Peptides against a protein of PDB entry 6J07. Designs and how they scored, part 101

Target 1, 107 residues: chain A of PDB entry 6J07
Amino acid sequence: GQRGWFCGSVSQDLRQFWVAEGGTISDPRAADFLFSCDASHPDTLRIYQSLDYIEDNATVFHAYYLSAVANAKIKNSVALGHFILPPACLQKEIRRKIGSFIWEQDQ

## One batch from the design tools (peptide; made by RFdiffusion4, then SolubleMPNN)

Design b2_p27_6_s1 (from b2_p27_6, 11 letters changed)
Fold by OpenDDE base, seed 5:
Structure b2_p27_6_s1 (fold): chain B 107 residues (1-107), chain A 27 residues (1-27)
Amino acid sequence: as target 1 above (107 residues)
Amino acid sequence: SAAEEEAIKIVKEMIAEHRKKLAEERK
């Protein structure tokens, strides 16, 4: 099974999709996947401030990944790596290098 | 694509660097 944690910024629809696809919801420490829609949300900020994050035991992904998976025409065509959600303090510099994030392009 | 892979690499590298900074700040 796949254990996921969800920031309060993630819609109930995406949470329900995760569960419908066989996932379970857990606390951040037990989760295999951390999902958020807002790097500045207090829930997500706590992740970035944690030792797990510093020690590379925690990576936050934008929950839009789940939407992309739901809408994908080809199974396994959505790369999770495109949806790494960096801390807010890094995003401006990252955008300068790579352009807008995928989740920003579709909104 | 090559561009997509490069983008992922850049993100990962910048996060790694940030993690190091955070670790140093806590010493």
Scores: peptide ipSAE 0.707, ipTM 0.942, DockQ to the pose 0.632
Fold by OpenDDE base, seed 4:
Structure b2_p27_6_s1 (fold): chain B 107 residues (1-107), chain A 27 residues (1-27)
Amino acid sequence: as target 1 above (107 residues)
Amino acid sequence: SAAEEEAIKIVKEMIAEHRKKLAEERK
């Protein structure tokens, strides 16, 4: 399925795009994909604090993925893996290793 | 690219370690 949850930090436009592409919006527990634009947003923090996250049953992706998909020349050319949104406490160290996140590069 | 795949790997590894830490803290 294509069930998605959206943090309050995600714009309505991106949510609408998700639905327009055939997705549905659900609560985090039922969602196949979790989208956020802010790892520090309370909605997202609750995900990172959940057992589902700890048990590797939940992964948060940066919603900019949807924007990238919308603008991609070739459908499915955008890799979701590049948009894994790590908790805020990890981001500095991650950037030191890999550089800026893809959503930061395009902004 | 190889570099991109390595980046994804690093992110996943660091998240995995963080998850383990969180799990231990809850014990």
Scores: peptide ipSAE 0.708, ipTM 0.942, DockQ to the pose 0.631
Fold by OpenDDE base, seed 3:
Structure b2_p27_6_s1 (fold): chain B 107 residues (1-107), chain A 27 residues (1-27)
Amino acid sequence: as target 1 above (107 residues)
Amino acid sequence: SAAEEEAIKIVKEMIAEHRKKLAEERK
């Protein structure tokens, strides 16, 4: 489906884009996609602390994915997998291995 | 690219390890 949950850290513009593209907005439990711009935001932290997350039933994506989709010249050229947002406690180690995340690069 | 795919793999692996730790802490 195309049900999305949005952390309070996500701009209204990105939420509106989601809806304009046919998405709906729901609570985290019903959502197919979880979007956030801040792994340390209380809304997102609650996801990482949930049983759904622990049991691999919840994955948080950086909302910059939607911006990338909006600006893409080729439809379906943006891979969601590049926008997995890991918990804050993992990010430093991840950056050490792979470099900066896509949403941290020059826009 | 291959580098991008490897990056995704690394992220997923580290998250998986983190999930295991969280599960153990809740026992």
Scores: peptide ipSAE 0.708, ipTM 0.942, DockQ to the pose 0.656
Fold by OpenDDE base, seed 2:
Structure b2_p27_6_s1 (fold): chain B 107 residues (1-107), chain A 27 residues (1-27)
Amino acid sequence: as target 1 above (107 residues)
Amino acid sequence: SAAEEEAIKIVKEMIAEHRKKLAEERK
């Protein structure tokens, strides 16, 4: 089973989808996947301030990934790599290079 | 696509640089 942590910014519906797909919910230290909808949320900020993040043992993904998976015709067609959620302080510079994030396009 | 892979690469690189900065600040 896959363990996931969820920022308070993530809806209950997306959490329920994760569990329905066989996932479990855990604290961020034990989680394999960290999901958030807001890089500036206090829960997410604590992740970016952690040693796990600094040492490349923690990556935050935008929870919209789960919505994309739920709505995809082919379940495995959605690439998690497109949903890496960078710290807020990096987002403007990143957008200048790659354009708007996927979660910003459909919402 | 190649463009999508490049985008992911850019994000990862910028995060890596940020991590280094944070590590230096903690010295």
Scores: peptide ipSAE 0.707, ipTM 0.941, DockQ to the pose 0.658

Design b2_p27_6_s2 (from b2_p27_6, 14 letters changed)
Fold by OpenDDE base, seed 1:
Structure b2_p27_6_s2 (fold): chain B 107 residues (1-107), chain A 27 residues (1-27)
Amino acid sequence: as target 1 above (107 residues)
Amino acid sequence: EEEKKREIEIVKEMLEKYRKELKEKRA
């Protein structure tokens, strides 16, 4: 199974989908995947400020990834890499380089 | 897609710079 942590900004529906797909929910330190819908949420900010994150031992993903997986016509066709959620202070510059994030395009 | 892979790399590079700067500030 896959262990995931969820920011308080993530809906219960997405959490339930994660579990339904075989995932478990854990604290950030034990999690394999960290999900958030808000880079500015206190829960997510604590991750960005953690030693694990600073040392590149943690990655935060936008939880919209789970919605994309749920709605995908082809199984396993959704690339997790497109859903890396950067700290808020980086997002403007990143958008100048790559355009809007994938979760911003459909919402 | 090659372009999408490039975009992922851009994000990762930006994160790397971010982490480096934070480490320098906290050192």
Scores: peptide ipSAE 0.664, ipTM 0.928, DockQ to the pose 0.562
Fold by OpenDDE base, seed 4:
Structure b2_p27_6_s2 (fold): chain B 107 residues (1-107), chain A 27 residues (1-27)
Amino acid sequence: as target 1 above (107 residues)
Amino acid sequence: EEEKKREIEIVKEMLEKYRKELKEKRA
């Protein structure tokens, strides 16, 4: 099974989809996947400030990934790497380099 | 596809920068 943690910013629908696809929900330390919809949410901020994150043992992904997977009939493929959710303080500079994030496109 | 891969690398590089700065602040 796949263990995931969810920020409070993530809807119950996406959480339920995760479980429906065979995933389990765990605390951040036990989770293999960390999902958030808000880099500024206190839950997510705690992740960014954690030793695990600083030591590159954790990655936060935007939960919109799950929505994209659920709607894969519209999108041919969905790559998790495109849904890395960086800290808010980095997003402006990143957007200057790559443009808008996927979760910001065609909402 | 190559461009998308590049974008992912850019994000990862920025995260690395972030982590480096945090480590410097804490140590």
Scores: peptide ipSAE 0.662, ipTM 0.927, DockQ to the pose 0.548
Fold by OpenDDE base, seed 5:
Structure b2_p27_6_s2 (fold): chain B 107 residues (1-107), chain A 27 residues (1-27)
Amino acid sequence: as target 1 above (107 residues)
Amino acid sequence: EEEKKREIEIVKEMLEKYRKELKEKRA
């Protein structure tokens, strides 16, 4: 599906791109994709604390994924997995293992 | 590509540990 939820931290431009590409916007429970630009935003924190997230039925992605898709030269060349946005408390340790996140490198 | 897959796995493993800890605290 192409149902997406957006944290308040995500720009209107990225939301519009999602819709322009055929996506729809829904609440977190109905969404197939959860997008955020800030793991510490209250909207995102509520997701991390939800039962769906704890039970691994939800994943939060950094909305920069959409920007990467928009700029991609090859269709399907952008891997969504590289844009998983983990809770803030995990990010430091993750960076020690894999380096800076993609959205941090391209900024 | 293998390195990219490894990085994704690392993130997923960390999330799994996180979820496990939260479940234990709430149990």
Scores: peptide ipSAE 0.662, ipTM 0.927, DockQ to the pose 0.554
Fold by OpenDDE base, seed 2:
Structure b2_p27_6_s2 (fold): chain B 107 residues (1-107), chain A 27 residues (1-27)
Amino acid sequence: as target 1 above (107 residues)
Amino acid sequence: EEEKKREIEIVKEMLEKYRKELKEKRA
């Protein structure tokens, strides 16, 4: 089983999908995966400011990853790495380098 | 495929810089 934390910005549907796939929901400190749909949400901001995050012991992913997995025809076709959700203060600069994030393209 | 990997690396590099700056600020 995999433990996941979810920002309040994540829909209940995506949370339910996580559980349906065998995942459990935990607090950020115990979670293996941190999911958010909003880098500016207070829940997510607290993660970015945490010592765990600063020490690179935590990564926040956009929860749209779960939607992509749910809708994927081919298993393992969705790369989690493409769904790293950076702090809001970095996103504009990152977009200048790589373009729009994958979750923005599909929205 | 390789381009996609490059994009991930760019993101990770930016995060590293972010973390470094925060460490310095809080030190």
Scores: peptide ipSAE 0.663, ipTM 0.927, DockQ to the pose 0.594

Design b2_p27_6_s3 (from b2_p27_6, 12 letters changed)
Fold by OpenDDE base, seed 1:
Structure b2_p27_6_s3 (fold): chain B 107 residues (1-107), chain A 27 residues (1-27)
Amino acid sequence: as target 1 above (107 residues)
Amino acid sequence: SAEDERAIEIVREMIAKYREELRKARE
């Protein structure tokens, strides 16, 4: 099984999908995956300021990844790397280089 | 795609820079 932490910004529907797919929910320190829908949410900010994150032992992903997985025609065809959620202070500059994030695009 | 890989790389590099700056500030 996979252990996930969820920011308060993530809907209950996405959390339920995670559990339905065999995942469990844990605190950030025990989690294998950290999900958020808002880099500016206090829960997510605490992650970005943590020693684990600063020491490159944690990565925050946008929870829209779970929606993409749920709607994917081919199982395991969605790349988690596309859903890395950077700190809010970096997002404007990143968008200038790559355009809109995948979770900001219409499907 | 190549564009997808480039995007991921840019994000990772900028986060790495961010982490380095914070580490220096705490040392």
Scores: peptide ipSAE 0.719, ipTM 0.944, DockQ to the pose 0.587
Fold by OpenDDE base, seed 5:
Structure b2_p27_6_s3 (fold): chain B 107 residues (1-107), chain A 27 residues (1-27)
Amino acid sequence: as target 1 above (107 residues)
Amino acid sequence: SAEDERAIEIVREMIAKYREELRKARE
């Protein structure tokens, strides 16, 4: 199934969209997808510190991905890879290399 | 695009380095 975990920083609207599209909401360990809008949120920080994340068994995505999917004119045109949410401590260096993240551009 | 792929690669590489540092810290 399509199981998702959501940081407290994610709006209820995006959670509802996930469910409306056939997804279910689960705890982080059972989730296939981890969504957050804030790498510094305590919920997300716990993910980054988890063994699953450290051992490359988990990836955190910015929840704006769901908004992009909801508003996409072409189905499957939104690439999940563009929405990987790195730990806060890495973001400044990453921005220096690639520019602003996609979710920052649309805010 | 190639630029998009490069961006994703950079993010993944940085995260990989981060994970490695954390793994070493726990050893």
Scores: peptide ipSAE 0.719, ipTM 0.944, DockQ to the pose 0.593
Fold by OpenDDE base, seed 2:
Parts: C-alpha cells; structure tokens; sequence
Structure b2_p27_6_s3 (fold): chain B 107 residues (1-107), chain A 27 residues (1-27)
C-alpha cells in the first residue's frame, strides 16, 4: 500500500480521494508521499527543516497532483515529477528558470 | 518532453543545493 502524509493546507476531498484510491494516511516519518498545497504552511515547513528532508529521504509534492489524477482522462498519465513542491525560498528563482509551476497554471 | 524533463531537473537540483546548505549549517 501507499502511505501518505497531508499538510493541513490540503482539502479533505483530496485526502478522501487518496484513500479511495487505496492509499492510507500516516505521519510524515512513515509516509511514502508527502502532500501539501502551501510550502509556507507550518506543517510543510517542519518537513523542509527535518533531517529526513535534508538527507533526501523525503520529497514534498503539491497535492494538486491528486486533483490532476482524479480529472485525468487517461489513467496514470499525470507525472508526479511535475508536482515536486520546493521550499518557498527557492520558488522565485525556480520560476525565473522554468516559469510558473503546473499547479499555478491550473488554479 | 525534453522541456518538461529540464524543468524537473532544475527543481531537483535547486532542492539538492538547498539541502547541502542546510547540512553544512548544522555541522
């Protein structure tokens, strides 16, 4: 099974979708996937400052990935890599290089 | 696409640098 952690910034609907698709919800240390809608949310900030994150044992994804999956016409057509949510302090420079994030385009 | 892969790579690279800076700061 897939274990996921959710920042408080993520809607209950997306959490329910995760469970409906066979996922379980766990604490961040046990989770395989970390979802957030706000890099500046205290929950997410704690992840970025954690030893697990620093040692590349954790990746934060924007929860809009789940929305994209739910709305996709073709199953498994949504690439998780596009939804890596970087720390807020990096986002401005990243946008200069790649443009707006995918979740910003569809919101 | 190649452009998409480049974007993902840039994000991962910058995060890697960020992690390294934090690691050094904690040593």
Amino acid sequence: as target 1 above (107 residues)
Amino acid sequence: SAEDERAIEIVREMIAKYREELRKARE
Scores: peptide ipSAE 0.719, ipTM 0.944, DockQ to the pose 0.591
Fold by OpenDDE base, seed 4:
Structure b2_p27_6_s3 (fold): chain B 107 residues (1-107), chain A 27 residues (1-27)
Amino acid sequence: as target 1 above (107 residues)
Amino acid sequence: SAEDERAIEIVREMIAKYREELRKARE
């Protein structure tokens, strides 16, 4: 099983999809995957400020990954690495280098 | 693709720098 934490910015539908795919929902300290739709949400900000995150023991992913998986013909064709959600203060510079994030392109 | 891998690397590198700055600030 896979343990996931969800920011309050993530819809209930995506949470339900996670569970339907065999995942469980846990607190961020116990979670294997951290999902958020808003780097500026207070829940997500607390993650970025946590010791686990600062010590590179945590990664936040955009929950749109789950939507991409749901819509993919082959689920393993969706690379989780494309959905790393960086802190808000980094996003502008990142966009200058790589363009818009995947979750922004499909919206 | 190569460009996809580059994009991921850039994100990881910038986050790494961010983390380092935070660690230094706490020292």
Scores: peptide ipSAE 0.719, ipTM 0.943, DockQ to the pose 0.595

Design b2_p27_6_s4 (from b2_p27_6, 8 letters changed)
Fold by OpenDDE base, seed 1:
Structure b2_p27_6_s4 (fold): chain B 107 residues (1-107), chain A 27 residues (1-27)
Amino acid sequence: as target 1 above (107 residues)
Amino acid sequence: SEKEEEEIKIIKEMIKEYREKLREALE
C-alpha cells in the first residue's frame, strides 16, 4: 500500500504530492512509510523512541525523497534507500563514514 | 551503484546497532 505518515516538519507541498501520486495519509501505526525532514523534530523523535521502531517495524525516510521523485526525469530513478533518515544521534558518525546525506547535497 | 549500496548498508547497520542498544536498555 501507499499509506504515509508525515512529521510536522514536512511541507504541505510534499504531502500534497504524496496524495497526488496515489498515496494516503495515516497515523504512524498504520503507515507504510514514515516521512520526516528533521530527525530532531518532536514528532520524529517519538517515532524513534517507539517500540515499533526499536523492534525494527518502522523506518523513517527523509521527505526530500518525494521532492526528488517529483523532479526526476526518469520514473523510478530515485531510490528510496538513499533517503533513510537515521536518528539524530547517529548522523554525525554516519557523515564521517559516507559523507553528507543526499538531502543535504542537493540543497 | 555499488558504492551507494554500500553506504546504505552502513546506515542500516548503524541503525541496527542503535536499536539493539535500546532493546538491551529496556530489558
Scores: peptide ipSAE 0.684, ipTM 0.934, DockQ to the pose 0.589
Fold by OpenDDE base, seed 2:
Structure b2_p27_6_s4 (fold): chain B 107 residues (1-107), chain A 27 residues (1-27)
Amino acid sequence: as target 1 above (107 residues)
Amino acid sequence: SEKEEEEIKIIKEMIKEYREKLREALE
């Protein structure tokens, strides 16, 4: 199975969806996927400061990915790569280049 | 789409640079 870690900023509904889809919840070190809804949340900040993240062994994704999957008409049509959640200090510059993030856009 | 892929590339590049700076700071 696939193991996921969730920042405290992620709703219980999204966590439940993850489990319903066959995922398990684990600590960050054991997780295959790291989900957050807030790059500035203390839980997520700890991830960005971790050796795993600094050494490119971890990626944080916005949990809105799970919402997109849940609402997708075609299974497996949502690309996880579009939901990479960068550190807060980078977001302004990134928005300048690409515009608003998917999770910030009206659906 | 190509546009979306480029956006991902930009994000990944920015994160890469971020990580490099952090590693340098830890040296």
Scores: peptide ipSAE 0.685, ipTM 0.934, DockQ to the pose 0.587
Fold by OpenDDE base, seed 3:
Formats: sequence, structure tokens, C-alpha cells
Structure b2_p27_6_s4 (fold): chain B 107 residues (1-107), chain A 27 residues (1-27)
Amino acid sequence: as target 1 above (107 residues)
Amino acid sequence: SEKEEEEIKIIKEMIKEYREKLREALE
């Protein structure tokens, strides 16, 4: 199974979708996937400053990925890699290079 | 797409550099 952690910034609807699709919800240390809708939320900030994250053993994804999956017409057409949520301090520079993030475009 | 893959690469590289700076600061 897939274990996910959710920042407090993620809606209950998205959490419910995760569970409905067969996922389970766990603490950050046990989770395989970390979801957030706000890089500046205290829950997410704790992840970014954790040893797991600093040592490249964790990645935070924007929870809008789940919404995209739910609304996708083609099964497995949504790539998780497109939804990497970088620390807030990097986002401005990233936007200069790649433009707005996917979750900012389609929300 | 190739464009999307490049964007992912950019993001990953910037995060990598970020992590390296943090580790160096902790040493």
C-alpha cells in the first residue's frame, strides 16, 4: 500500500480521495508520500528542516496532484514529478526559470 | 514531454543545491 502524510493545508476532500484510492495516512516519518498545499505552512516547514529532507530521503509534493489524478481522463496520465513542492525560498527563482507551477495554473 | 522533464530537472537541481547549502551550514 501507499502511505501518505498530509499537511494541515490539505483539504479533507483530497485526503478522502487518497484513502478511497487505497492509500493510508501516516506520520511524516512513516509516509512514502508527503503532500502539502502550502510550502510556508508550519507543518510543511517542519518537513523541509528535517534530517530526512535535508539528506534527500524525502520529497514534498503539492496535493493538487491528487485533484489532477481525480479529474484525469486518461488513467495514469498525471506525473507526480510535475508536482514537486519546493521550499518557499526557492519558488520565486524557480518561477523565473519555468514559469508558474502547475497547481497555480489550473486551480 | 521534454520540456516538462527539463523543468523537473531544474527544480530538482535547485533543491539539491539548497540541501547542500544546508548541510554545509550544519558542518
Scores: peptide ipSAE 0.683, ipTM 0.933, DockQ to the pose 0.590
Fold by OpenDDE base, seed 4:
Structure b2_p27_6_s4 (fold): chain B 107 residues (1-107), chain A 27 residues (1-27)
Amino acid sequence: as target 1 above (107 residues)
Amino acid sequence: SEKEEEEIKIIKEMIKEYREKLREALE
């Protein structure tokens, strides 16, 4: 199975979807996937400050990925890489380069 | 798409630089 951690900013619905799809929920250290809906949430900030993240052993993804998967008509059509959630301090500069993030466009 | 892939590269590069700066600051 796939082990995921969820920031408190992630809705219970998305968490339930993860479990329904065969995933399990774990702490950040044991998780293979880290999901958040808010880079500025204290839970997510702690991830960005962790040695695992700083040493490139962890990546945070926006949980909207799960919503996209749930609504996808084509199996495996949603790429996780499009939902990388960068630290809050980088987002302004990133938006300047690429525009709004996917999760912001669909809101 | 190619555009989306380029955007991903930009994000990854920014994060990479971020991590490098943090590591240097902690040394």
Scores: peptide ipSAE 0.685, ipTM 0.934, DockQ to the pose 0.599

Design b2_p27_7_s1 (from b2_p27_7, 14 letters changed)
Fold by OpenDDE base, seed 5:
Structure b2_p27_7_s1 (fold): chain B 107 residues (1-107), chain A 27 residues (1-27)
Amino acid sequence: as target 1 above (107 residues)
Amino acid sequence: VEWTAAQQERNQKLAERIVARKLAEQA
């Protein structure tokens, strides 16, 4: 399914795109996809602190994924795996190893 | 943010997953 949860940091435009593409919006526990634009936002922090996250049943993705999908010439060419949004405390370590995240490169 | 041991373990696994994915793409 395409049930999504959105952090308050995600723009209304991206939410509307999700719905326009057939997605529905739900609470985090029922959602198949969790979207955020800010790992430090209180909404996102609550996800990272949840049991679902700890038990690897929840992963947060950067909502810029939706923008990438909207602008993709070839359907299914955008890999969701590239948009995993980790907690802020991990991002510096990750950047040291792989460079900037995709959503940062396109800013 | 302060993390419990379980949270830290999950975080470390997530970081490793992200790094591994990117490095595999670059190979």
Scores: peptide ipSAE 0.639, ipTM 0.921, DockQ to the pose 0.616
Fold by OpenDDE base, seed 1:
Structure b2_p27_7_s1 (fold): chain B 107 residues (1-107), chain A 27 residues (1-27)
Amino acid sequence: as target 1 above (107 residues)
Amino acid sequence: VEWTAAQQERNQKLAERIVARKLAEQA
């Protein structure tokens, strides 16, 4: 099974899709995957402030990944690595180098 | 938001990882 944590910024539809695909929902300490739609949301900020994040044992992904998977003709064609959600303070610098994030392009 | 030195170091590494991944994909 796959254990996921969801920030309050993530819609119920995306959470339901996760469960429908066989995933379970857990607290962030037990979760294998952390999903958020807002790097500035208090729930997500708590992750960035955690020891697990500092020690590279926690990474937040944008929940739009789940939407991309749901709409993909081939499920394995969507790479989770493209959906890493960094803290808001880093996003401007990153965009200057790589352009808009995937979740911004597909909106 | 104020970041500790350790958090800033982690943030920098994360940014570099994201950029490197994207650039590698485009190469």
Scores: peptide ipSAE 0.638, ipTM 0.921, DockQ to the pose 0.618
Fold by OpenDDE base, seed 3:
Structure b2_p27_7_s1 (fold): chain B 107 residues (1-107), chain A 27 residues (1-27)
Amino acid sequence: as target 1 above (107 residues)
Amino acid sequence: VEWTAAQQERNQKLAERIVARKLAEQA
């Protein structure tokens, strides 16, 4: 499916793009994709604290994925896996190993 | 934010997954 939940940190433009591409917007429990632009936003924190997340049934993605898709020349050239948004407490550790996240580049 | 043991375990697994994916791509 293509049901998405959006943290309050995500712009209306990206939400509109999601809908324009055939997506629908739902609550986190019903969503197939969870999008956020801020791991520290209360909306996103509630996801990380949810049972679905703890049981590895929920993953938060950075909404910049949608921007990348919108600007991509070739469909399916943008890998969703590069946009997994981890809790803020993990980000520094991850950056030490892999460098900056893709959404932090070319800003 | 304070995490429970279960939350910390999930977080650690997530971090490892992210790192592994990136390193595999670069190889």
Scores: peptide ipSAE 0.640, ipTM 0.921, DockQ to the pose 0.610
Fold by OpenDDE base, seed 2:
Structure b2_p27_7_s1 (fold): chain B 107 residues (1-107), chain A 27 residues (1-27)
Amino acid sequence: as target 1 above (107 residues)
Amino acid sequence: VEWTAAQQERNQKLAERIVARKLAEQA
């Protein structure tokens, strides 16, 4: 099974979708996927400060990925790689090079 | 938030990865 952690910034609807698709909810240390809707939320900040993050064993994804999957006409067509959520301090620099993030365009 | 040197290094690598992925898809 797929284990996911959710920041407090993620809605209950998205969490329910994760479970409905066969996922389970766990603490961040045991999770395979980390979801957040706010890079500045204290829950997410703790992830960025963790050893797992520093050692490239943890990546935070924007939870809007789950919404995109739920609404996709073609299942498995949504690329998780487009939804990597970097710390707030990096987002301005990244936007200058690639434009707005997907979650900013669709929301 | 104040980042340590190790955190800054990880952050820089992450930024580069995100940018590289996007540029590769556009090519």
Scores: peptide ipSAE 0.639, ipTM 0.921, DockQ to the pose 0.614

Design b2_p27_7_s2 (from b2_p27_7, 13 letters changed)
Fold by OpenDDE base, seed 5:
Parts: C-alpha cells; structure tokens; sequence
Structure b2_p27_7_s2 (fold): chain B 107 residues (1-107), chain A 27 residues (1-27)
C-alpha cells in the first residue's frame, strides 16, 4: 500500500481519490508521499522546516498529480517527478528556467 | 531569517533537481 499525507490545502475529493486507488492516509512522519496544493500553507511549511526535508528524506508533491492521474487517458502516463512542489521562495526562479509548473498550466 | 543554512542548501538542491528534470523532459 501507499501511505500519503495531505496538507490542509488539498481538497477532500483528491484525498478520497487517493484512498479509492488503494492509498492510505497517515501523518507526515509515516507517509511515503506528501501532497500539498500550497507551498505557503502552514502544514506544508512545517514539512519544509522538518529535519526529514533538510536531509532529503522528504519531498512534497503537488496534489494536482492525483487530478492528472484521475483524468489520464493512459494509465501510468503521469510522472510524479513533474509535480515536485518546492518552497514558495524558489518558485519564481524555477519558473524562469522551466516555464510554468505543470499544475499551473491547466488553470 | 526564513531559512537556515541547511534549509537553503536543501532548497538549492531541490531547485536544481526540478530544473534538471524539466529541461531533460523538454529535449
């Protein structure tokens, strides 16, 4: 099974989809996947402030990944790696190099 | 100060990783 943590910024629909696909919901320390829709949300900020994050043992992904998976025509066609959510202070710089994040392109 | 030195180092590493992955995908 896949254990996921969800920031308060993530909708209940996406959380339910995660569970429907066989995932479980846990606290950040036990989770294998950390999902957020807002790098500035207090819940997410606590992750970035954690030792696990500093030691590269925690990565936050944008929960839009789940939406993309739900809407994908081809199974396994959505790459989780494209949905890494960096701290807000890095996003402007990153966008200058890669363009808009994938979760920003559909809105 | 928002980030410690350790956090800044991690942040830079993360940014580089994201950029590298994205640019590779665009090739």
Amino acid sequence: as target 1 above (107 residues)
Amino acid sequence: VEWSEEQQARNQKLADRIVERALKEQE
Scores: peptide ipSAE 0.615, ipTM 0.910, DockQ to the pose 0.616
Fold by OpenDDE base, seed 2:
Structure b2_p27_7_s2 (fold): chain B 107 residues (1-107), chain A 27 residues (1-27)
Amino acid sequence: as target 1 above (107 residues)
Amino acid sequence: VEWSEEQQARNQKLADRIVERALKEQE
């Protein structure tokens, strides 16, 4: 199954798309996938502060992934790995090495 | 918010993973 948690920063449209594609919505502890549009949102910060995150059992993904999937011409052509959302404090360092994140390129 | 040593270690691992994946795809 596909159990997803959504930060309050994620639109209802993206949540609905997740469900329409067969996903379910759960609390972060039970979720297989964690989605957020804001690394600084209190909901997301709680994830980064969690034991699951520290122990590498939780990864936050930018919800723009779902938008990319919805708009993709080829099904399953969008790689989830491109949408890992790191804490805000890491983003500047990462950008210096790789450039803009994929969700920033399409905005 | 201040990060603990454990959180900082996790953060570094995450950053490395992101960078590694991105650079690999740019090849």
Scores: peptide ipSAE 0.613, ipTM 0.910, DockQ to the pose 0.622
Fold by OpenDDE base, seed 4:
Structure b2_p27_7_s2 (fold): chain B 107 residues (1-107), chain A 27 residues (1-27)
Amino acid sequence: as target 1 above (107 residues)
Amino acid sequence: VEWSEEQQARNQKLADRIVERALKEQE
């Protein structure tokens, strides 16, 4: 399935794109994909505090993935794995090792 | 935000996953 949950930080345009591409919108418990644009948003924080996240059954992705897909000549050329959104407390450490996240590079 | 031990363990796994993926693609 292609069920997605969206943090309140995600624009309606990206949500609409998801639906236009055949996705549906659901609550985080039923969703296959969790999208957010802000790791510090209360909606996203609740995900990080959930059992699904702790048990490695849930991963939050940056919604910029959808923008990248929309702009890609070949949609499947965009790897979802590049868009894993970690909690804010991890981001500085990660950046020291890999540089800026992909959603930060084009900004 | 205060994280439990379980949350910290999950966070570390996530960080490692992100770093490993990114570094592999930079090669």
Scores: peptide ipSAE 0.615, ipTM 0.911, DockQ to the pose 0.625
Fold by OpenDDE base, seed 3:
Structure b2_p27_7_s2 (fold): chain B 107 residues (1-107), chain A 27 residues (1-27)
Amino acid sequence: as target 1 above (107 residues)
Amino acid sequence: VEWSEEQQARNQKLADRIVERALKEQE
């Protein structure tokens, strides 16, 4: 499925790209993909506080994934797994181990 | 934001997954 939820932190351009590629926009519970550009945004925080997240039935991805897909010569060459957006409290710890996140490298 | 024990467990699992995936890709 291509049902996506978008945090208020995601630009309209990325939302439009999602729809242009055949995606639909839905509420978080119905969505197959959850996109955000800010782990500290209230919309995203509500996801992290949800039962779906706690029970490992929901994962938030950084919306920059869509930008990467748009710019890729091969659409399937971009791995969604590299764009998992963890809560803000985990990001510093993770960066110490892996370096900057992909969405931070192209700033 | 303060996390419950269940939330912390989920967070740790997520962090481990991210780190494992990233380090594997860097090899």
Scores: peptide ipSAE 0.613, ipTM 0.911, DockQ to the pose 0.623

